# Peptides against a protein of PDB entry 6B4J: the designs that were tried, part 42

Target 1, 315 residues: chain A of PDB entry 6B4J
Amino acid sequence: DITMQWYQQLQDASMQCVLTFEGLTNSKDSQAKKIKMDLQKAATIPVSQISTIAGSKLKEIFDKIHSLLSGKPVQSGGRSVSVTLNPQGLDFVQYKLAEKFVKQGEEEVASHHEAAFPIAVVASGIWELHPRVGDLILAHLHKKCPYSVPFYPTFKEGMALEDYQRMLGYQVKDSKVEQQDNFLKRMSGMIRLYAAIIQLRWPYGNRQEIHPHGLNHGWRWLAQILNMEPLSDVTATLLFDFLEVCGNALMKQYQVQFWKMLILIKEDYFPRIEAITSSGQMGSFIRLKQFLEKCLQHKDIPVPKGFLTSSFWRS

## One batch from the design tools (peptide; aimed at target 1 M261 E267)

Design b1_p20_3_s3 (made by RFdiffusion4, then SolubleMPNN; from b1_p20_3, 12 letters changed)
Fold by OpenDDE base, seed 1:
Structure b1_p20_3_s3 (fold): chain B 315 residues (1-315), chain A 20 residues (1-20)
Amino acid sequence: as target 1 above (315 residues)
Amino acid sequence: DKEIQELKKKIDEKYEELEK
């Protein structure tokens, strides 16, 4: 399976990255610990500052992240910080930055869906200039949300239930599994972030270049989901999240083919989702149904709430 | 992308089957 090979390749690259900066992370030296903390803050704080407030602030954040990744000194916590402070500094920063983008999907976007767009446009722009950060974003995303690949993890003989739950994307702490609603909320945030990344380009970059991970991956994701048996509650939830965020962009790109896919979802895939949906899980199914019926009736998919406008970039 | 083209073909084939 080409998709599973791609998944494994990204996970292997991520693991190799961790091994590369192990000296920095495992050091007991006080100076090395200080450098590690400074680099971690420099990589993660700018991402946490991303907001829907002003395009000018977003540009400042982007420039700071790009400067850090380019080996330039940046101000963080009142100190000058550079990846050149340690030979493993760049690998560490790239990994932590990518991890933080995915974490913002998991936390911020999960709670505030409109936050997907400013986070995604920065991530896309950084990915264009720093491809390794993009690969690490995918690796982190795929590990936390297998449904972003997409694939459904299978239980293997001899596997502990908790390990299987973690593979599915659940958080398990002190032998307590995460509540289904919280799980779906986190998965939704990550899928929404991904759906935003594949359609957005940084407006101050070279727009003539091909998107490093564009809408063709959105089309692939949909096609793969439709070729899989639906998973209870998960498929209906994430399919809605994905289409709400990037459906308008996919419609514009693929036109007639996109509408054929929506009809296929309604006529062929819906009955399969319904067959595995319990009475307590009908909420996600009904939401998806209403969305698709509205889109097919109006022959349009609305621009998602929070989509960045020209006025945002002039602010 | 060959994979995307193959998936598009499968979707089109399935759609044609539903229209019959």
Scores: peptide ipSAE 0.081, ipTM 0.757, DockQ to the pose 0.796
OpenDDE base, seeds 2, 3, 4, 5: peptide ipSAE 0.050, 0.055, 0.076, 0.048; ipTM 0.738, 0.740, 0.742, 0.739

Design b1_p20_3_s4 (made by RFdiffusion4, then SolubleMPNN; from b1_p20_3, 8 letters changed)
Fold by OpenDDE base, seed 1:
Structure b1_p20_3_s4 (fold): chain B 315 residues (1-315), chain A 20 residues (1-20)
Amino acid sequence: as target 1 above (315 residues)
Amino acid sequence: DEEVEEMKKKIDERYEELKK
């Protein structure tokens, strides 16, 4: 399977990155520990400051992240911080930055769906300038949310139940598995972030260049989902989340082909989802149904709530 | 993108089958 091979390559690259900066992370030296903490804060704090308030603030955050990745000193926690402070500093910052973007998906976007757009546009813009950050975003995203690939992890003989649960994306702490609602909320946030990334471009970049991971990946995701047996509750939830965020963009890009796909989802795939949906899981099912029916009836997919407008960029 | 075009063909085929 080409998709699984690609996924494994991403995971291998991510693991190799971790090994590259192991000296920095495992150092017992007080100065190295200080540098590590300063670099970690410099990489993660700007991402946490992303908001829907003003385009000018978003530009400042972008410029700070880009400066850090470019080897320039940046102010963080009242200190001047640079990736040049340690030979492994750049690899560490790229990894931690990518990890933080995905974490904002599973936490911030999960709770506030509109937050997907400002986070995604920064991530997309940084990806254009720093491709390795983009690959690491995908590695983190796909590991935490295999449904974003998409694939459904399978139980292997001899596997511990907890390990299988983790592969499925559940958090397991002290032999307690995460509640289904919290799991779906986190998966939803990550899918929404992904759906936003593939359609957004940084407005101050070179728009003549091809998007590094554009809407063609959204088309591929939908096509692959349609070829998979649905998973109870998960498929209905994430398919809705994906279409709500990037359905309008896919409609504009693929036109008639998109509507054919949407009809196939409604008429062919949706009954398969229904067949595996229990009475306790009808919420996600009904939400998807209503969305599909509304879109097909109106022959339109609405622009998602929180989509960044020209007025946002002038603020 | 050749992969997208192949997927479009498969979608077209499935769509036509659904209409029969």
Scores: peptide ipSAE 0.301, ipTM 0.879, DockQ to the pose 0.853
OpenDDE base, seeds 2, 3, 4, 5: peptide ipSAE 0.135, 0.255, 0.139, 0.297; ipTM 0.770, 0.861, 0.768, 0.876

Design b1_p20_4 (made by RFdiffusion4)
Pose (drawn by RFdiffusion4):
Structure b1_p20_4 (pose): chain A 315 residues (1-315), chain P 20 residues (1-20)
Amino acid sequence: as target 1 above (315 residues)
Amino acid sequence: AEEHEEQLEERIEELEEERE
C-alpha cells in the first residue's frame, strides 16, 4: 500500500498537469496549433537524436533541452522557438518531454538494448536539474508499464477481458489486440531503461547533489516482486533484463545482501515458476537460469552490454 | 517497503536453515 499510495500520488499529480495546460491542446485556431506544433516538435526530437556515437555530442542534446526547459531560446527547424511564448507552454513541454523518454524506451530500447544507457543519462541528468520532469516520467512509465511499479494488476470481477488486457498495458484498438511477443518487448525496453536510469549519473556540470531516483529503488523493485507470486512469462522475462542491466551496480552497492537475493530466486523462486509456466512458455524461465548459473558461480554479474565507457565520454 | 525487505530476509533465513 505504501507503494500503491505513492503510485496514485504520481498518477493523479500527472492528471493535474494534464489540466493545468488545458486549453493549449484543446485549441483549434491557426496560431493556436502552430504554437502547440512548434513546442512538441522542438521538445521531443532532441530525445530521438540520442545516439551511441559519443558523449561529446550527447551534451548538445542535454543543453538544448536544458535551455528549452529553463526558458531560453532554442534553435528549431526554421526559426528559433522558446517557451516564453506561452505561460502554459512550460507545463506542456514538461509533459511531452516526459512521455518521450518512456516512449524512446518503449520502441528503441526494446529492440536495441544498448541504447538504454545514452538515453538514461540525459534523463537522469534532466531529472536532477528539473525534478518536476522526473515525477512526470515516473507517471507515464508507471501506467504504460505497471510492472515497473511493480504491481501486477488484479482481475476485477464481472468485467470483460478486453477491458482487462488494456490494464495490463497491452496496446488495443477496436478489434486489434497487441500480440504477446510484440508486447513483451515493449515492457522489456521500459524497465531496461528504468534499470539504467537508477544507476547512471550525468557526468558534466560537476554537481554535488544526489541522484533523484537512487539505486535504492532498484533493490525495492527486486524485493517487491520476489515476495509475490510470479506471472508466467512476464516475470521471468522482466526479472532477467532488469538484472542484466542493473545487476552489476547492485552487486557493488549491496555486496552480500544482493547475493542472498540471488541464491533465493535460484532455489526458492525458480520452483515458483516451473509450475506456473506451461511447457509452451518456458523460454523466459530458461534465459533466467542461464543468466544466474554463470553469475552465481562466476561470483560476478557482467557489466551491461552497452555501458558508456570512458572513451565514449571523452570522444 | 520495509515490510517487504523484512519478508525477504525471513525467506533467506529459512532457505539457509533448510540447507543446513

Design b1_p20_4_s1 (made by RFdiffusion4, then SolubleMPNN; from b1_p20_4, 9 letters changed)
Fold by OpenDDE base, seed 1:
Structure b1_p20_4_s1 (fold): chain B 315 residues (1-315), chain A 20 residues (1-20)
Amino acid sequence: as target 1 above (315 residues)
Amino acid sequence: MDEVLEKLNKRIEELEKKRE
């Protein structure tokens, strides 16, 4: 299975990255600890500052992240910080940066869907200049949200229930599993972020180049989802999230083929979702159904709320 | 072509035939 091979390759690369900078992370030396903390802050704080307020501020954040990844010193917490402060600094920063982007999907986008776009455009731009960061974004995303691959983790014989729940993406703390609504909210945020990344290009880069992980991956994601049996509540929720965010972009790129896919979803896939959906979970399916039927009726998918306009970049 | 995409296209074609 090509999809699972790709998943495993990314996880292996991420694991190798962690092993590469373990000396920095496991060091008991006071100076090494200080460097680690400074690098971690330099990598993550700019991402947390991403907002929908002004394009100029977004550019400043992008430039700061790019400078850091390029080995240039940046100001963080009132100090000059550089990845050159430690031989493992670059790998550590790339990993932590990628992790933070995914966390913003999991937390910020989950709570504020419109936040997906400014975060995604920065992530996409950084990915274009620093491909390793992009691979690590995927690795983190796939680990937290298997449905972004997509695949549905299966229970294996002898597996602890808690481990299976974690594989599915649930948080388990003190033997208490995360509530379904919170779980779906986090998964939604990550899928929405992914859907935004694959369609956005940093406007100040070389836009003539091919997107490093573009809409063709979105089309493949949809194809893979539709080729699988749906998972109760999860599939309907995430399919809606994905189409709401990148459906308009997919429509523009794939045109007639896109509409044929929507017909397939309505006529062939909806019955399959409905068959595995309990009465208590019907809300997610109804939302998806209503959205898709509206799109088919109007022969249009609306531009998602929060989509960045030319006016944003002039601010 | 990717096996995933090929399978999707086949399903689309089959559905179109049923609708005719």
Scores: peptide ipSAE 0.668, ipTM 0.958, DockQ to the pose 0.734
OpenDDE base, seeds 2, 3, 4, 5: peptide ipSAE 0.648, 0.649, 0.660, 0.662; ipTM 0.953, 0.952, 0.955, 0.955

Design b1_p20_4_s2 (made by RFdiffusion4, then SolubleMPNN; from b1_p20_4, 8 letters changed)
Fold by OpenDDE base, seed 1:
Structure b1_p20_4_s2 (fold): chain B 315 residues (1-315), chain A 20 residues (1-20)
Amino acid sequence: as target 1 above (315 residues)
Amino acid sequence: MEEVLKKLEERIKELEKRRE
């Protein structure tokens, strides 16, 4: 399976990255620890500061992240911080930055769906200038949310139940598995972030260049989902999240072909979802069904709430 | 990616035939 091979390659690259900065992370030296913490803060704090307030602030955050990745000193916590402070600094920062973007999907976007867009546009812009960060974003995203690949992890003989649960994306702490609602909320956030990334371009970059991971990947995601048997509750939830965020962009890009796909979802795929959905899980399916039927009726996919407008960039 | 898209196209075509 080409998709699984690609997924494994991403995970291998991510693991190799971790090994490259192991010296920095495992050091007991006080100076090395200080550098590590400074670099970690410099990589993650700007991402946490991303908001929907003003385009000018978003640009400042972008410039700071880009400067850090470019080997320039940046101010963080009242200190001048640079990846040049340690030979493994750049690899560490790239990894932590990518991890933080995905974490914002998992946490911030999960709770505030509109936050997907400002986070995604920064991530997309940074990805364009720093491809390794993009690959690491995908690695982190796909590991935490296999449904973003997409694939459905299977239980293997001899596997511990907890390991299988983690593979599915559940958090397991002290032998307690995460509640289904919290699990779906986190998965939704990550899918929404992904759906935003693939459609957004940083407006101050070279927009003539091809998006490093554009809408063609969204089309592929939909095709792959539809070619798979649905998973109870998960498929309906994430398909809705995905279409709500990037459906409008896909409609504009693929036009007639997009609408044919929606008809396929309604007439062929919905019965398959319904067949595996219990009465207690019908909420997610009903939401998806109502959304899609409304879109078909109006022959339009609405622009998602939180989509960045020209007025945002002028603020 | 190409195989996935081809399969989708085939399914769409089959659905169109059934609707005729």
Scores: peptide ipSAE 0.496, ipTM 0.922, DockQ to the pose 0.821
OpenDDE base, seeds 2, 3, 4, 5: peptide ipSAE 0.284, 0.481, 0.290, 0.475; ipTM 0.808, 0.918, 0.807, 0.915

Design b1_p20_4_s3 (made by RFdiffusion4, then SolubleMPNN; from b1_p20_4, 10 letters changed)
Fold by OpenDDE base, seed 1:
Structure b1_p20_4_s3 (fold): chain B 315 residues (1-315), chain A 20 residues (1-20)
Amino acid sequence: as target 1 above (315 residues)
Amino acid sequence: MDKVLEELEKRIKELEEKRK
């Protein structure tokens, strides 16, 4: 399976990255600990600032992240911080930055869907300039949300239930599994972030270049989802999230082929979802069905709420 | 062509044939 091979390669690359900066993370030296914390803050704080700002401020955040990744000193917490402070600094920052982007999907986007777009446009722009960050974003995303690959993890003989739950993306703390609603909320946030990333380009970059991970991956995601048996509640939820965020962009790019896919979803895939959906889980399916039927009726998918406009960039 | 995309195209075609 090419998809699973690609997934494994991403996870291997991420693991190798962790090993490269192990010296920095495991150091007991006070100076090394200080550098680690400064680098971590420099990598993550700018990302956390994205959700509530104007276009001009977003540019400042982007420039700061890019400067940090380029080996230039940046101001963080009243200190001058540079990845050159430690030989493993760049690898560490790239990893933590990528992790933070995914975490914003998991937390901020999960609670505020419109936050997907400003976060995604920065992530996309940084990815264009720093491909390794992009690969690490995918690694973090796919590990936390296997449905973004997509694949559905299976229980293996001899596996502990908690380990299986974690593989599915659930958080398990003190032998307590995460509530289904919270789980789906986090998964939704990550899928929405992904759907935004694949369609957005940083407006101040070289737009003539091909998107490093563009809408063709979105089309493949849909194809793979439709080629698999649906998972109860999860598939309906995430398919809705994905189409709500990037359906308009896919429509514009794939045109007639896109509408043929929607017809396939309605006529062939909906019965399969319904067959595995209990009466108590029908809410997600109904939401998806209503959305798709409305789109087919109007022959249009609306631009998602929070989509960045020209006025945003002039602010 | 990607096998995933090929399968999707096949399914779309089959559905179109059933609707005729």
Scores: peptide ipSAE 0.608, ipTM 0.949, DockQ to the pose 0.747
OpenDDE base, seeds 2, 3, 4, 5: peptide ipSAE 0.591, 0.588, 0.601, 0.589; ipTM 0.944, 0.942, 0.946, 0.943

Design b1_p20_4_s4 (made by RFdiffusion4, then SolubleMPNN; from b1_p20_4, 8 letters changed)
Fold by OpenDDE base, seed 1:
Structure b1_p20_4_s4 (fold): chain B 315 residues (1-315), chain A 20 residues (1-20)
Amino acid sequence: as target 1 above (315 residues)
Amino acid sequence: MEEELKKLEERIKELEERRR
């Protein structure tokens, strides 16, 4: 499977990155530890500061991240920090930055869906300038949320149940698996972030260039999802999340083909979802069904709540 | 990627034929 090969290549590249900066992460030297912590903070704090408050603040955050990745010194925690402080600094920062973007998906976006857009536009802009960060974002995203690839992990003979649960994206602590609602919430956040990334461009960049990971990947994702057997609760939940966030953009891009796809979902795919959905899990399916039927009725998909407008960038 | 898209297009066509 070409998709699985691509996924494995991303994971291998991510693993190789970790190995590259192992000297920095495993160092017992006090100075190296200090540098590591400073670099980690410099990479992650700006991402945590992303908000829907003002476009000007978002630009400042973007510029700070870009400066750091460009080898320029940045102020973090009252200190001047640069990736040049350690030969493994750049790789470490790229990895931690990418990890943090995905973490904002599973935490911030999961709780506040509108947060997907400011996070995604920064991620997209940074990806355009720093392709390796983009690849690492995908690696982290797909590892935490295999449904974003998409694929459904399967239980293999001899596998521990906990390992299988982790492969599915569940958190397992002290032999206790994460509750289904929390799991789906985190997966939703990551899917929403992904759906936002593939449609957004940083407005202060070179817009003449092709998006490094654009809407064509969204169309591919839908095609692959629809070609797979649905997974109970998961497929309905994430399909809704995806369409709510990027459905409007896909509609504009693919037009007639998009509407034909929605009809296919309604007439062919819904019965398949319903067939595997228990009475207690019908909520996610009903939500998807109602959303899609409304879109078909109105021949429109609404712009998602939190979508960044021109007024945001003037603030 | 192209194979999945082709498969989707085929399914769409089949559905259209059934609706006629």
Scores: peptide ipSAE 0.409, ipTM 0.900, DockQ to the pose 0.814
OpenDDE base, seeds 2, 3, 4, 5: peptide ipSAE 0.377, 0.325, 0.392, 0.387; ipTM 0.891, 0.868, 0.898, 0.896; seed 2 fails the geometry check

Design b1_p20_5 (made by RFdiffusion4)
Pose (drawn by RFdiffusion4):
Structure b1_p20_5 (pose): chain A 315 residues (1-315), chain P 20 residues (1-20)
Amino acid sequence: as target 1 above (315 residues)
Amino acid sequence: SEFEEIRKEIEEKEEELEEE
């Protein structure tokens, strides 16, 4: 409940932001759409540019967003644009910027697991300088993936199925329901991004402040889901690609206490899945063991493939 | 028993982190 209460605080707090700019979106004038068009454009593209080439150019995207959010003018396609055009634009750009980070994790990181880090560092940096943006990221991240909270949505009695599948985060339309394969990745990429944000820190600017969403939330995530019964395919999958990304940082921080958590899922939580999962979906549960049978004996959890090296920063 | 003790330690650590 401490978590579910905190879960609601962010959600209805985001709905307050959906209404604070109410009128900027619900506007049909020509100029009214041009403004709504140029802001969302110059705020959600720099996030899409976030590449793995170098941290040298990764700073441009960070600065371009810091200037845009802090009110400074920003060079866009054609003429320069700024938030000073409209008082509602700031509380609007912060909304659209937040959704993009999770959306970049939704599409891109789900397919390309290594791009989670170059995106997370810019997000873990922008979270410091502007905390309001972070709560909005925790807002969208949580609804589109309630498994990141983590809370498994229970079945509310007397309701149709298509109503329930939407609560699980499946993308559904009038008659189309998102397959399970093309759904499971959308969740992987989200929590792989979440597992990266909590362990990374923006290097530049020399800040003595602390990480806004510390690695502590990584411990409670593993603990909060390992104390409850696992879902068949969702848990064994999400439990793996979270440890592959953040298992190295947690091993250093919570040295022995983290290893105790691992020798528990090995012999107490693995059986909790072997019966729950049918023979047609053991694929996820198998990767989870192949991941631990090594890590437990190697006394090490490999650094996540795609970690930003020193070469990436200087270069 | 050993696993129950490990679970209790994990829950206590989770509560400590929630207090922070």

Design b1_p20_5_s1 (made by RFdiffusion4, then SolubleMPNN; from b1_p20_5, 8 letters changed)
Fold by OpenDDE base, seed 4:
Structure b1_p20_5_s1 (fold): chain B 315 residues (1-315), chain A 20 residues (1-20)
Amino acid sequence: as target 1 above (315 residues)
Amino acid sequence: SESEEIRKELLESLEELLKQ
């Protein structure tokens, strides 16, 4: 399976990255520990500062991240920080930055869907300039949300139940699995972030270049999802999240083909979702149904709330 | 157009996947 090979390659690359900076992370030296913490903050704080407030602030954040990844010194916590402070600094920063982007999906976007767009445009722009960060974003995303690949992890003989639950994307703390609603909320955030990344380009980059992970991956994702058996609540939730965020972009890109796909969802896939939806899980199904019915009726998918406009970039 | 051809190809690929 090509999809699973791709998944595994990204996971392997991520694991190799971790091994590369192990010396930095495991160092007992006080200076190394300080450098690690400074680099971690320099990588993650700017991402946390991403907001919908002003395009100028977003540009500043982008420039700071790019400068850091380019080996330039940046100010963080009142100190000058550079990846050159340690031979493993760049790998560490790339990994932590990618991890933080995905974390913003599962936390910030999960709670505030509109946050997907400013986070995604920065991530996309950084990915364009630093492909390794993009690969690591995918690796982190796929690990936390296998539905972003998409695939369904399988229980293997001898596997602990908790490990299987984690593979499915659940958080397990103190032998307690997270509640389904919280799980779906986090998955939604990550899918929404992904759906935003694949359609957004950093406006100050080289727009002549092809998007490093563009809308064709959105089409691929839909194709794969529709070819899979639906999961209760999960499929209806994430399909809605994906289409709400990138449906307008897909519509513009694929036009008639997009509408054919949407009809396939309504006519062929909906009955399959319905068949596995219990009375207590009708909320996600009904939400998807209403969305699709509205879109088909109006022959339009609205621009998602929070989509960045020209006015945002002038602020 | 090239874009139309790409779109067609992607749709065909989707349809093929759904038939499996």
Scores: peptide ipSAE 0.032, ipTM 0.699, DockQ to the pose 0.151
OpenDDE base, seeds 1, 2, 3, 5: peptide ipSAE 0.030, 0.030, 0.030, 0.028; ipTM 0.692, 0.680, 0.682, 0.669; seed 5 fails the geometry check

Design b1_p20_5_s2 (made by RFdiffusion4, then SolubleMPNN; from b1_p20_5, 7 letters changed)
Fold by OpenDDE base, seed 3:
Structure b1_p20_5_s2 (fold): chain B 315 residues (1-315), chain A 20 residues (1-20)
Amino acid sequence: as target 1 above (315 residues)
Amino acid sequence: SESEKIRKELEEKLKELLEQ
């Protein structure tokens, strides 16, 4: 399975990255520990500061992240911090930065869907300049949300139930599995972030270059989802999330082909989703149905709420 | 059917994207 090979390659690259900076992370030296903490803060704090407030502030955050990744000193916590402080500093920062972007999908976007766009445009811009960060974003995303690949993890003989639940993306704490609503909320946030990344370009970069992970990957994702058996509640939820965020962009890019895909969903895929949808899960199904019916009726997909406008960048 | 054609096109597009 090519999709699974891609998944595994990204996971392997992520694991290799962790091994590369193991000396920094496992060091008992007080200076190394300090450097680690400073680098971690420098990598993650700017991402947490991303907001919908002003384009100028977003540019400052981007420039800070890019400067850090470029080996330049940045101010963090009142100190000058550079990846050059340790030979493994760059690998560590790239990993932690990527992890933080995905975490913002999982947490911030999950609770505030509009937050997807400012986070995504920074992530996209950083990915364009630092491809390794992009690969690590995918690795973290895929691990936390296998549906972003997409694939459905399978139970293997001898596997503990908790491990299987974690593979599915559930949080398991004290032998208690996460509630389905919370699980879907987190998955939704990550899918929405992903859907935003693939359509957004950093406006201050070289726009003549191809998007490092553009809308073609959105088309791939849809194709793969539609070629899979639907998963109860999950497929309807995430398909809606994805289309709500990037459907307008996909419509513009793929035009007639996009509408054919929507018709395929309505005529072929909806019955398959319905067949596995219980009465208690009908909400997600109905939401998707209503969305697609509206889009097909109007022959338009609305620009998602929170989409960054020219006015945002002038602010 | 048109649906089958669309599905095939989607599958082909998927293959193309994964081979790049």
Scores: peptide ipSAE 0.025, ipTM 0.678, DockQ to the pose 0.732
OpenDDE base, seeds 1, 2, 4, 5: peptide ipSAE 0.021, 0.023, 0.022, 0.022; ipTM 0.622, 0.604, 0.605, 0.624; seed 1 fails the geometry check

Design b1_p20_5_s3 (made by RFdiffusion4, then SolubleMPNN; from b1_p20_5, 9 letters changed)
Fold by OpenDDE base, seed 3:
Structure b1_p20_5_s3 (fold): chain B 315 residues (1-315), chain A 20 residues (1-20)
Amino acid sequence: as target 1 above (315 residues)
Amino acid sequence: SESEKIKKELKEKLEELLKL
């Protein structure tokens, strides 16, 4: 399976990255520990500062991240920090930065859907300049949300139930599995972030270049989802999240083909979702249904709430 | 059916995209 090969390749690359900076992470030296912490903060704090407030502030954050990844010193925690402070510093920062972007999907976007756009545009712009960060974003995303690939992890013989639950994307703490609502909330955030990344370009970059992971991957994702059996609650939830965020962009890009796909979802895929939807899960199903019916009726998909406008970039 | 055609097309497009 080519999709699984791609998934595995990204995971392997991510694991190799971790091994590459193991010397930095496992060092008992006080200076190395300090450098590690400084680099970690320098990589992650700017991402946490991303907000919907002003385009100028977003540019400052982008420039800071880019500077750090470019080997330039940046101010973090009142100190000058550079990836050159350790031979493994760049790999470590790339990994932690990518991890943080996905974490913002998992946490911030999950709670505030509009936050997807400013985070995604920075992530996209950084990915354009630093492809390794993009691959690591995918690796982190795929590991936390296999539905972003998409694939459904299978139980293997001899696997512990908790490990299987983790593979499905559930958090398991103290032998307690995460509640379904919290799980779906996190998955929604990550899918929304992904849907935003694939459509957004950093406005101050070279727009003549092809998006490093563009809307074609959105089309791929939809195609793959539709060629899979629906998963109870998950498919209806994430399909809605995806279409709400990038449906307008996909509509503009794929036009008639996109509408054919929406019709297919309504006429062919919905009954399959409905057949596996319990009474307690009808909320997600109904939300998707209402969204699709509205879009098909109006022959339009609205621009998502929080989409970055020209006025945002002038602020 | 039209739905079958669309499914086939989507599958083919998926395969093409994954080869790139």
Scores: peptide ipSAE 0.021, ipTM 0.604, DockQ to the pose 0.644
OpenDDE base, seeds 1, 2, 4, 5: peptide ipSAE 0.006, 0.020, 0.024, 0.020; ipTM 0.417, 0.616, 0.654, 0.616; seeds 1, 4, 5 fail the geometry check

